# Designs tried in a protein design run: peptides against a protein of PDB entry 1EBD. Part 33

Target 1, 138 residues: chain A of PDB entry 1EBD
Amino acid sequence: KASYEGKVAAEAIAGHPSAVDYVAIPAVVFSDPECASVGYFEQQAKDEGIDVIAAKFPFAANGRALALNDTDGFLKLVVRKEDGVIIGAQIIGPNASDMIAELGLAIEAGMTAEDIALTIHAHPTLGEIAMEAAEVAL

## One batch from the design tools (peptide; aimed at target 1 V85)

Design b2_p24_8 (made by RFdiffusion4)
Pose (drawn by RFdiffusion4):
Structure b2_p24_8 (pose): chain A 138 residues (1-138), chain P 24 residues (1-24)
Amino acid sequence: as target 1 above (138 residues)
Amino acid sequence: ALAAAEQAAREKVEALGLVPKLPP
């Protein structure tokens, strides 16, 4: 957040019509099962007065997570029911800090669960859980 | 452990003062 604004400030000073414009910022916590979040939590979304569905998919079902032998965790997609647009995501489990980037790019650009579900992911990887979760969302 | 991780994520988001917006 600081680095982004740093650029916006210098650009505004130079005359560039720069402004602060992002839909979200990811936050990561390096706990044992590292966790990452972006966008709205399911509760924040409905407290905001938004009809949102949430899809939750477990690492226990993913093949790579079984190979890593760390199966405690999940990925959650908070999706605007009215248009399938993803507005928040939460990952708890191995490499959540890296997996969060895909869901983050999707939120920033206003993509849908289908956009992600129709994207072929690597197998067997953890990042593909996002594919399976969006499939659950659909 | 998972509940603590979720709480920690929420606290981190609050500590950073992050406010998400709705995409189009």

Design b2_p24_8_s1 (made by RFdiffusion4, then SolubleMPNN; from b2_p24_8, 14 letters changed)
Fold by OpenDDE base, seed 4:
Structure b2_p24_8_s1 (fold): chain B 138 residues (1-138), chain A 24 residues (1-24)
Amino acid sequence: as target 1 above (138 residues)
Amino acid sequence: SLEKAQELLKKKVEELGIKPRLPA
């Protein structure tokens, strides 16, 4: 189906306490395809001297995305090499605005790529893409 | 395009004033 570039989105940070400094604050753009991010972008990490793995997995390789005929985009995990801790994630594709929450939780809790890779995700689901990207990072 | 989408996402992060921090 057709996609477009448009900033339709509201603010994902609305509704949380302003006095709390969270590690992982999400940003969402409700375009088609949707875009979402939490934590570090790859280049941000590199600019700060953090040695990272950028693990990317395309929706074109996800079974549920294929079934939905909605396969544009990818999920990217930004993982610190020394300990495998997830420090950022970006999703461009179907259900990005909702799927980013799993990764936000993982980052806030200090989880590793292995933690996500070893978490059973229902099959077939879009959410499996997080597991697949985590496996790439191992 | 996906490139343009990524640009929009980065701009949104900047608009919101979000700065990344390490969990550990």
Scores: peptide ipSAE 0.589, ipTM 0.933, DockQ to the pose 0.382
OpenDDE base, seeds 1, 2, 3, 5: peptide ipSAE 0.584, 0.565, 0.581, 0.576; ipTM 0.934, 0.929, 0.932, 0.932

Design b2_p24_8_s2 (made by RFdiffusion4, then SolubleMPNN; from b2_p24_8, 12 letters changed)
Fold by OpenDDE base, seed 2:
Structure b2_p24_8_s2 (fold): chain B 138 residues (1-138), chain A 24 residues (1-24)
Amino acid sequence: as target 1 above (138 residues)
Amino acid sequence: MLEEAEELLKKAVEAAGIVPRLPP
């Protein structure tokens, strides 16, 4: 039973808000498991009056995570109900620090959960969890 | 616990001064 060791080993933030008008700035906490976020958290969206779907998929249901014996955590998509546009994502689990980039790209491009769900992800990969979470949001 | 990890992640984002905004 891997207990989350609340020891933040390192923090990384991408983007220069003073220089470039990015829509979504990713943040990473290098811990075990890794944590990454881009855009809205679910509660932040609700506090701003945005009607959202929070679509969550666990690493325990991902074939690659099972093969790696590293199944703690989940991916969460925050999707605006009005148009299905992805407005945020959080990942707690293996390779979260790299996997957040796909979702950052999706947010910057104004993509929907359907766009991610219809994108072919290689099998078996950790990246399939983004597709699975997007399917939950449909 | 995973809920604790999510809260720590949110605090790290807030401490960095990152504010979410909607895509166009």
Scores: peptide ipSAE 0.608, ipTM 0.933, DockQ to the pose 0.348
OpenDDE base, seeds 1, 3, 4, 5: peptide ipSAE 0.603, 0.594, 0.608, 0.603; ipTM 0.933, 0.932, 0.934, 0.933

Design b2_p24_8_s3 (made by RFdiffusion4, then SolubleMPNN; from b2_p24_8, 13 letters changed)
Fold by OpenDDE base, seed 4:
Structure b2_p24_8_s3 (fold): chain B 138 residues (1-138), chain A 24 residues (1-24)
Amino acid sequence: as target 1 above (138 residues)
Amino acid sequence: MLEEAEKKLKEKVKELGIKPRLPA
């Protein structure tokens, strides 16, 4: 039912003064569907010579998304192969602008895909998609 | 549709000058 309607608004914390030298800065495009990114895109990592796995999970396979009848899009985790550390994430779909924060926290803390996969997420929720994508990366 | 959305997202990241860095 949903269709892409283009960019409505965009937000990012880039350029904000801070005492912290952030590793990952999120970007959000408020559109239908919403788009959000933090850390590396897959090709950016490959261009820098980082061996990565891109683990993708669709909202069409998420129980809450199905219940909401809003199943367009996916979550993609960019995971460093050597140690399983999450170095990037992209979300296109329902509640992307809020769900990106979990992955931002994971990246800043140096967490692995296993850390996310083993974190209990309530069922059914949109947030489960992060856990599902992390399991793909294992 | 989704390809266009992802393209717009990548363009926005570049527009904002965000550069990725490794956590460890």
Scores: peptide ipSAE 0.602, ipTM 0.931, DockQ to the pose 0.394
OpenDDE base, seeds 1, 2, 3, 5: peptide ipSAE 0.595, 0.594, 0.594, 0.591; ipTM 0.931, 0.929, 0.930, 0.929

Design b2_p24_8_s4 (made by RFdiffusion4, then SolubleMPNN; from b2_p24_8, 12 letters changed)
Fold by OpenDDE base, seed 3:
Structure b2_p24_8_s4 (fold): chain B 138 residues (1-138), chain A 24 residues (1-24)
Amino acid sequence: as target 1 above (138 residues)
Amino acid sequence: MLEEAEKLLKEEVEKLGIVPRLPA
C-alpha cells in the first residue's frame, strides 16, 4: 500500500445536498485509501471563529488495522471546545466509507466526544478508532 | 501524502456544495 489515488466524491444521500435539510451530510471518496467526511473540517470551523479541538488517531495504532496489514491513514474528530460537541469528522483509511456513518449519527444527534468515548466498541475492530480519537479529545 | 489527501477531500466536498452546519 502507501499509495493514494484520488477520485470524485459521492454523496451518501444519493441526491442533492441542498434538497434535504440535514445537519450532517456525509461525503465519500472511494480512493485508496478511502476518504470520508461529515460536518466541519478543522479549518472551516476556525474560519467561522469556532474554537475547536482537532483530535487525531492513526490506524497504525489500531489493533484490527495492524492485523489486516492496512494501517495507512487516520481518523480526525473536530470538537467544539466550549461544550465538547462533535461538529465534524474525517476518516482516511480502511473502511472509511462505512465507519463515517457512526460519526454522522453522533453529529446529527448533537453528541459529545465523551458520548463516543464511553460507547463500548468491540475489540478488535476498525471502529474502535472512533472511540480512541474521542478519548484524545477529552 | 495524507495531508494532501485531506486537502483534496475538502475540495471535493466543497465542489458538491455541502456546507457544514452546527448541531447545537
Scores: peptide ipSAE 0.612, ipTM 0.935, DockQ to the pose 0.356
OpenDDE base, seeds 1, 2, 4, 5: peptide ipSAE 0.602, 0.602, 0.593, 0.610; ipTM 0.935, 0.935, 0.933, 0.934

## One batch from the design tools (peptide; aimed at target 1 P17 D21)

Design b2_p25_1 (made by RFdiffusion4)
Pose (drawn by RFdiffusion4):
Structure b2_p25_1 (pose): chain A 138 residues (1-138), chain P 25 residues (1-25)
Amino acid sequence: as target 1 above (138 residues)
Amino acid sequence: ASTRPLTDEEKAVLQELLDELTDEL
């Protein structure tokens, strides 16, 4: 957040019609099962008065997570029911800090669960759980 | 927000500002 604004400030000073414009910022916590979040939590979304569905997919089902032998965790997609647009995501489990980037880019650009579900992911990887979660969302 | 790059005029303004800040340090 600080670095982004740093650029916006210098650009505005220079005359560039720069402004602060992002839909979200990811936050990561390096706990044992590292966790990452971006966008709305399922509860914040409905408290905001938004009809959102949430899809939750476990690492216990993913093959790479079984190979890593760390199966405690999940990925959650908070999706606007009215248009399938993803507005929040939460990952708890190995490499959540890295997996969060895909969901983050999707939120910033206003993509849908289908956009992600129709994207072929690597197998066997953890990042693909997002594929299977969006499939659940659909 | 604008995503276009800085013009040469705008870069000059930032270079001047950088020079002033370097002299103060």

Design b2_p25_1_s2 (made by RFdiffusion4, then SolubleMPNN; from b2_p25_1, 15 letters changed)
Fold by OpenDDE base, seed 1:
Structure b2_p25_1_s2 (fold): chain B 138 residues (1-138), chain A 25 residues (1-25)
Amino acid sequence: as target 1 above (138 residues)
Amino acid sequence: MDTSPLTAEQEAKLAALLAALAAAA
């Protein structure tokens, strides 16, 4: 948050006006399991009248998570039904703190679940779970 | 994963996040 706001301020001073988009600011807790969130929670979106699909995929079904013997948790994508745009994501599980960045990028860029689903992720990796969850949303 | 004990602040953040997840699930 602070660094992002700092960049916006610096760019504005330099004659490149921009705005802070707090939707794409991640929240991370380095717990066991790790927790991370960016953008909308499902209920938050619903409360604001956004019709969403909540697509969840478990780490128990992820090959890398199995190899690491660390399969607790899941990744959830919050996808706007109208256009398939990803508007939120939550991760509970291994490496959530780093994995949330991909989804923050996707949200910031206005990407759809299809965009993520069509992005080939290396196998086997924890990151594949984003692709798997995106496929669920299709 | 970090298995070290959490600070009080981290625990509070975790609780808040988990509560939000539970409410949204």
Scores: peptide ipSAE 0.024, ipTM 0.533, DockQ to the pose 0.015
OpenDDE base, seeds 2, 3, 4, 5: peptide ipSAE 0.021, 0.023, 0.023, 0.024; ipTM 0.514, 0.520, 0.514, 0.526

Design b2_p25_2 (made by RFdiffusion4)
Pose (drawn by RFdiffusion4):
Structure b2_p25_2 (pose): chain A 138 residues (1-138), chain P 25 residues (1-25)
Amino acid sequence: as target 1 above (138 residues)
Amino acid sequence: SAEALAAAEAKADAMANILAAAAAS
């Protein structure tokens, strides 16, 4: 957040019609099962007065997570029911800090569960859980 | 317009920062 604004400030000073414009920022915590979040939590969304559905997919089902032998965790997609647009995501499990980037790019650009579900992911990887979660969302 | 281009650049920077944060992890 600081670096982004740093650029916006210099650009505004120079005359560039720069402004602060992002739909979300990811936050990561390096706990044992590292966790990452971006966008709305399922509760914040409804408390905001939004009809959102949430899809939750476990690492226990993913093949790579079984190979890593760390199966405690999940990925959650908070999806606007009215248009399938993803507005928040939460990952708890191995490499959540890296997996969060994909969901983050999707939120920033206003993509849908289908956009992600129709994207072929690598197998066997953890990042593909997002594919399977969006499939659950659909 | 210059303002529309700047808005698109801001979005691009926001997405670039997500990737930069992931790479730094």

Design b2_p25_2_s1 (made by RFdiffusion4, then SolubleMPNN; from b2_p25_2, 14 letters changed)
Fold by OpenDDE base, seed 5:
Structure b2_p25_2_s1 (fold): chain B 138 residues (1-138), chain A 25 residues (1-25)
Amino acid sequence: as target 1 above (138 residues)
Amino acid sequence: SAAEEARRRDRERAMEAILELAAAS
């Protein structure tokens, strides 16, 4: 967040108009397992009156996670029920700090759970869990 | 075991709480 704000400020000083947009600013905790989030948490969305689906998929069911013997945690998508748009994501598990980027992009672009579910992910990869969670939301 | 699963869930809940705090910072 601070880095993003700094970049916006630098660009403004350089004469390039830009605005701060916090819609898809990720938060990462480099614990074991790693934790990462972008956009809404489920309760935050509910508190704002957004009807959401919380779709959760465990790393214990991911082929790459099994192969790595690192199956702790899950990926959760927070999906707006009215239009299927992903408005938040949380990952607790292997490589969460890097994997959150795909979901940050999806949220920033206003993509739906269907968009992610229909996106082919390489097999076997940790990233497939995003597709699996998206399928849960359908 | 059920105890191991319970500990796992507790750990996940704690991590979710930490993550929520981190997101708010």
Scores: peptide ipSAE 0.412, ipTM 0.848, DockQ to the pose 0.019
OpenDDE base, seeds 1, 2, 3, 4: peptide ipSAE 0.408, 0.349, 0.407, 0.379; ipTM 0.846, 0.824, 0.846, 0.834

Design b2_p25_2_s2 (made by RFdiffusion4, then SolubleMPNN; from b2_p25_2, 11 letters changed)
Fold by OpenDDE base, seed 3:
Structure b2_p25_2_s2 (fold): chain B 138 residues (1-138), chain A 25 residues (1-25)
Amino acid sequence: as target 1 above (138 residues)
Amino acid sequence: SAAEAARAADRARAMAAIRALAAAS
């Protein structure tokens, strides 16, 4: 957040138009299990009148999580129903603090659940859970 | 032990965060 705000300020000083947009700013709790979030929560989207799909996939069904014996939690995608655009993501589980970056990138780039679902993820990895959750949203 | 107590406290904080997440999502 601070570095992002610093970049916006630098761009403004340089005479470039820039706006502070916190939609793609991640929030992380380094606990056991880890918690990470970026963009909209489902209820926030609903409160703003956005029709959403909340697509959820559990780590208990992820091959790498099973191999690591670390299967607590899930990944949730908040997907705008009208166009399939990802507007939020939440992860509770192993490596959530790092894995949220893929979804932050997806939200910032205006990607759809289909874009993530069609992206090849290495097997077996924790990262596959993003693809699996995206498939649920289709 | 102190390590076990620290892990228990960490889990309690995680569960609080999960509950907050669930309330907002």
Scores: peptide ipSAE 0.014, ipTM 0.377, DockQ to the pose 0.019
OpenDDE base, seeds 1, 2, 4, 5: peptide ipSAE 0.013, 0.013, 0.025, 0.021; ipTM 0.329, 0.368, 0.375, 0.387; seeds 1, 4, 5 fail the geometry check

Design b2_p25_2_s3 (made by RFdiffusion4, then SolubleMPNN; from b2_p25_2, 9 letters changed)
Fold by OpenDDE base, seed 3:
Structure b2_p25_2_s3 (fold): chain B 138 residues (1-138), chain A 25 residues (1-25)
Amino acid sequence: as target 1 above (138 residues)
Amino acid sequence: SAAEAAAAENRARAMAAILELAAAS
């Protein structure tokens, strides 16, 4: 029952965005490194009985981050395992406060990790890390 | 250095954990 309810809730969030749905509202902390989050955290999804893949990619492996000598942190995607839909994202690292917008858009539109992985990102950019994390989830 | 990299990783992990706890409350 809990698993079913979690699935229905996640599908509703992805398919029926609302201005009053706080899950779709990004949160940003302008610390060093910056922190940003949108949608489910991994443990929240698990607590609701949603089977998820937590796909993480470090800035230390991102070409632009290396060039900037700013490689602390990572991007994490929370992906529903049964259908690959992105239901959450967290970024700790350079430009997290701006980069979270792409993932917020993806979650609200009900996109999959495959959708992000197949979206061409300019090279070299910090934004490529979203694509790299999406590839980890495949 | 390896020590500096380890410290940075620990900070990032700690920050992530705190944010998750805050969201769960």
Scores: peptide ipSAE 0.168, ipTM 0.725, DockQ to the pose 0.020
OpenDDE base, seeds 1, 2, 4, 5: peptide ipSAE 0.166, 0.153, 0.153, 0.168; ipTM 0.725, 0.713, 0.706, 0.723

Design b2_p25_2_s4 (made by RFdiffusion4, then SolubleMPNN; from b2_p25_2, 15 letters changed)
Fold by OpenDDE base, seed 5:
Parts: structure tokens; sequence; C-alpha cells
Structure b2_p25_2_s4 (fold): chain B 138 residues (1-138), chain A 25 residues (1-25)
């Protein structure tokens, strides 16, 4: 967050137009389990009149989470129904604080659930849960 | 400015949302 805001400030000083989207700024709480979010929550999107799909996948069904004996929680994707674009993501579970970065990139780039579903993830990894949740959204 | 106030509100909403998520764990 601070780094992103710093970039915007630097670009403004250099005469380059830039804007900060605070909704797209990742937020993390290092609790047990960890919690991370970027972009819209499902209810926030609904409150703004955006028709969304909330696609949820549990860590209990992830091979790496099982191997680590750390299967609490889930990943949720918030996908705009109109065009399949990912507009938010929440993770409660192992390594959520780092895993949120992939989804932050996806949101910034305007990627769809299909883009994530078709992205090959290493097996077995916690990151595969993003792919699995994206498949749920299709 | 209105833009600065909007950004501040968005930041606080994001902070509260993640704290609420953590509390639900």
Amino acid sequence: as target 1 above (138 residues)
Amino acid sequence: SAAEEARRRDRERAKQAILDLAAAS
C-alpha cells in the first residue's frame, strides 16, 4: 500500500497522471488463519449495484493444504457477471498474505475467471486454489 | 478536496473489511 501510494506521488511529481484505487489495494491480517483481501467484497459489489458471482473453494480440498495439515478456510473470487472480470478476492487460510498478490495482479490487469482457470499452477501448491475457485465461477 | 476525501473513505472501508474478515475466523 505504501509503495503503491509512493509510486503515484512520484509520478505526479514527474508530471505523469496517476490515480490510486484503494479498493484494489491488498489488505492483510496475520492472524491464525491469515486473512487477505483485494478489490471488492461480495456485499460491497452488490451494494454498488454490480451483479456478481461469488466463487468459493475450500483449502480442505487443496492437495498442498492437506499435505501441510493446514486446511482451514477458503478462497473466494468476486466475479462480475457481465463479462467474467475478477473484481475482488478474499483468502482465509495458509499463506493468504502472499497468495493475494496473484489476484491483485489479475484484478489490475482486468483478467477474467477464465484467464485464471486456464493458467497452469504448479502441483501441488496452495496457489492452485485460485485456479479451482476460478473454475467454480465458470 | 472531494477526491481526497473519497480516497480516505475507500482506505478506511478496505481496512475495516479485512478486520471484519479476520474476526469471522
Scores: peptide ipSAE 0.166, ipTM 0.694, DockQ to the pose 0.051
OpenDDE base, seeds 1, 2, 3, 4: peptide ipSAE 0.153, 0.066, 0.134, 0.093; ipTM 0.694, 0.619, 0.669, 0.659

Design b2_p25_3 (made by RFdiffusion4)
Pose (drawn by RFdiffusion4):
Structure b2_p25_3 (pose): chain A 138 residues (1-138), chain P 25 residues (1-25)
Amino acid sequence: as target 1 above (138 residues)
Amino acid sequence: ASYEALIATLKAEQAANPWTYVPRP
């Protein structure tokens, strides 16, 4: 957040019609099962008066997570029911800090669960859980 | 001095090729 604004400030000073414009910022916590979040939590979304569905997919079902032998965790997609547009995501489990980037890019650009579900992911990887979760969302 | 140079470069870029802000949808 600080670095982004740093650029916006210098650009505005120079005359560039720069402004602060992002839909979200990811936050990561390096706990044992590292966790990452972006966008709305399922509760914040409703409390905001939004009809959102939430899809939750476990690492216990992913093959790579079984190989890593760290199966405690999940990925959650908060999806606007009215248009399938993803507005929040939460991953708890190995490499959540890296996996969060994909869901982040999706939120920033206003993509749908289908956009992600129709994207072929790597197998066997953890990042693909996002594919299976969006499939659950659909 | 580095900051002043950065600001000058940015102004030059804007004068040479005016950029317009477009908000995200």

Design b2_p25_3_s1 (made by RFdiffusion4, then SolubleMPNN; from b2_p25_3 with S2A Y3R T9A K11R W19R R24L)
Fold by OpenDDE base, seed 1:
Structure b2_p25_3_s1 (fold): chain B 138 residues (1-138), chain A 25 residues (1-25)
Amino acid sequence: as target 1 above (138 residues)
Amino acid sequence: AAREALIAALRAEQAANPRTYVPLP
């Protein structure tokens, strides 16, 4: 947030038209396991009257997490039912602080769960859990 | 218990800043 706002301000001072127009800001807790979120939580979306699918996939079913013996937690996608657009994501587990960036990009771009499900993720990686959670939303 | 507390903390942080939400269509 602050670094992005600082960049926009610097670009404006440099004579480049720029606006603070971001859809979602990531939040991270650097705990063990790590916890990260971007966009809506499932209950926040429901409280605002958005009909959502909460697609959850556990790290215990991820091949890389198993190989690392670090299988605690899950990834959750919050998907708007009307159009399949991803409006939020939460991760508790290994590399959550970095993995949230892919989902932040997807949300900012207005991508669907299908877009992520059709994106090839390398095997075996922790990142495959995003694809697996997207498949659950279909 | 720890995981629920972390989720609650992140939710509170996001709720305090409207720019953490995706705009409604």
Scores: peptide ipSAE 0.072, ipTM 0.615, DockQ to the pose 0.021
OpenDDE base, seeds 2, 3, 4, 5: peptide ipSAE 0.024, 0.044, 0.055, 0.024; ipTM 0.533, 0.589, 0.586, 0.545; seed 4 fails the geometry check

Design b2_p25_3_s2 (made by RFdiffusion4, then SolubleMPNN; from b2_p25_3 with S2A Y3R T9A K11R W19T T20V)
Fold by OpenDDE base, seed 1:
Structure b2_p25_3_s2 (fold): chain B 138 residues (1-138), chain A 25 residues (1-25)
Amino acid sequence: as target 1 above (138 residues)
Amino acid sequence: AAREALIAALRAEQAANPTVYVPRP
C-alpha cells in the first residue's frame, strides 16, 4: 500500500496524473502459521448483500504441504455467485504471505474462479491450493 | 490492531471449522 501510494504521488509530481485506484489491499501477518487476506471476507460480502460462495481447501490435502510436514490451515476464496468473480481471499498456513499476491492479482484483474481453476500450477507446490479452492467454487 | 484481528479471525475459523480433505469422486 504505502509503496504503491508513493509511486502514484511521484508520478503526479512528475506531471503524470495518477490516482490511488485499487480494489484489493493485502494484509499479512508473519506469524506461525502465517496469515494473509485480500479483498472481502465472506461475512463482509454478506453484510453488503453480495451472494457469495466460500470455497475452502486445506493444506492437509496439498502435496507440497504434506512433504514439508506443514499442513495446518487453509486457503479460502470468496466468490461472487452471480458471475463467479473472485472478490476476496484468505490464507492461514505455509507461505501465506507470498501466496496472497497471486490472489490479489486475480481480484484486481476481475478474474473468476474458473480462470484460476484452468491455470496450471506446478506440481508439487503450495500454490496448487489456489487452483484446488477455485475448483471447489465451480 | 488490524494484524491481531486478522490472525485472531483466521485462527478462530480454523479451530471452529477445521477443513478436512475429502477426495472428489
Scores: peptide ipSAE 0.245, ipTM 0.719, DockQ to the pose 0.014
OpenDDE base, seeds 2, 3, 4, 5: peptide ipSAE 0.238, 0.220, 0.237, 0.196; ipTM 0.702, 0.712, 0.714, 0.697

Design b2_p25_3_s3 (made by RFdiffusion4, then SolubleMPNN; from b2_p25_3, 8 letters changed)
Fold by OpenDDE base, seed 2:
Structure b2_p25_3_s3 (fold): chain B 138 residues (1-138), chain A 25 residues (1-25)
Amino acid sequence: as target 1 above (138 residues)
Amino acid sequence: AAREALIEALRAEQAANPVVYVPLP
């Protein structure tokens, strides 16, 4: 957030049009387990009148998480029902601080749950949980 | 404050239901 706001400020003072899109800015907590979020929470989307699917997949079902003996938590996608576009994501679990970047990219690009579900993730990786959560949304 | 709210929300959800969720059609 602060780094991105710094870029926007630098562009503004240079006379270039720039805006902060807070929907695509991740929030991270380096706790154990780590926490991360980008875009809408499910309740925020509902409060704005957006019909959503909340697709959740646990780290306990991920092969890499099992191999690491670090299986607490889940990944959640918030998917708009109208068009399948991902509008938010939350992660509590191992490597959440890095894993949120893929989902931030997906939201910024206007990708659907289908786009993520059809993207092959390397096996075994923690990243596969994003693919699995996307499949839940289909 | 925002940091504490995020960790509290996600920990609460994990504690309530740690399994895969498939929404009904």
Scores: peptide ipSAE 0.208, ipTM 0.675, DockQ to the pose 0.015
OpenDDE base, seeds 1, 3, 4, 5: peptide ipSAE 0.195, 0.176, 0.190, 0.190; ipTM 0.688, 0.679, 0.687, 0.681

Design b2_p25_3_s4 (made by RFdiffusion4, then SolubleMPNN; from b2_p25_3 with S2A Y3A T9A K11R W19R R24L)
Fold by OpenDDE base, seed 1:
Structure b2_p25_3_s4 (fold): chain B 138 residues (1-138), chain A 25 residues (1-25)
Amino acid sequence: as target 1 above (138 residues)
Amino acid sequence: AAAEALIAALRAEQAANPRTYVPLP
């Protein structure tokens, strides 16, 4: 947020037309396990009358998390049922602070759960959990 | 405040649903 707003302001000062236009602001907590969120929470979407799928996949089923012996937590995708568009994501678990960036990109780009499910993730990685959660949403 | 609320929410959800492999309604 602040860095992006600062960049837009710098571009405007330089005489380049720019606007602060963003759909999602990531929130990160460097706890153990780490916590991250971007876009809608499931309940926020429901409170706004958006019909959603909350697709959840646990780190306990991720091959890299098992190899690291760090299997607490999950990734959740909040997917709009009408069109399959990802409108939010939450992570509690290993590397949540960095992994939220992929999901922030997906939300900003208006990607679907299918787009992530069809994206090849390297094996074994923590990032595969995004693909697995996207497959749950299909 | 916002960080504490986020961590509390996700920990509460993890405790309530420790291993979910299907969409929640």
Scores: peptide ipSAE 0.210, ipTM 0.665, DockQ to the pose 0.014
OpenDDE base, seeds 2, 3, 4, 5: peptide ipSAE 0.153, 0.160, 0.105, 0.149; ipTM 0.635, 0.649, 0.541, 0.652

Design b2_p25_4 (made by RFdiffusion4)
Pose (drawn by RFdiffusion4):
Structure b2_p25_4 (pose): chain A 138 residues (1-138), chain P 25 residues (1-25)
Amino acid sequence: as target 1 above (138 residues)
Amino acid sequence: TAAALAATAAALAATAAAHAAIKAK
């Protein structure tokens, strides 16, 4: 957040019609099962008066997570029911800090669960859980 | 230069409008 604004400030000073414009910022916590979040939590979304569905997919089902032998965790997609647009995601589990980037790019650009579900991911990887979660969302 | 800055301002406004749609209820 600080670095982004740093650029916006210098650009505005120079005359560039720069402004602060992002839909979300990811936050990561390096706990044992590291966790990452972006966008709305399922509760914040409804409290905001939004009809959102949430898809939750476990690492216990993913093959790479079994190989890593760390199966405690999940990925959650908060999806606007009215248009399938993803507005929040939460990952708890190995490499959540890295996996969060895909969901983050999707939120910033206004993509849908289908956009992600129709994207072929690597197998066997953790990042592909996002694929399977969006499939669940659909 | 003024034309380039106006074009940049229009593009940034269009991006801001797209982000406002994403943030809509």

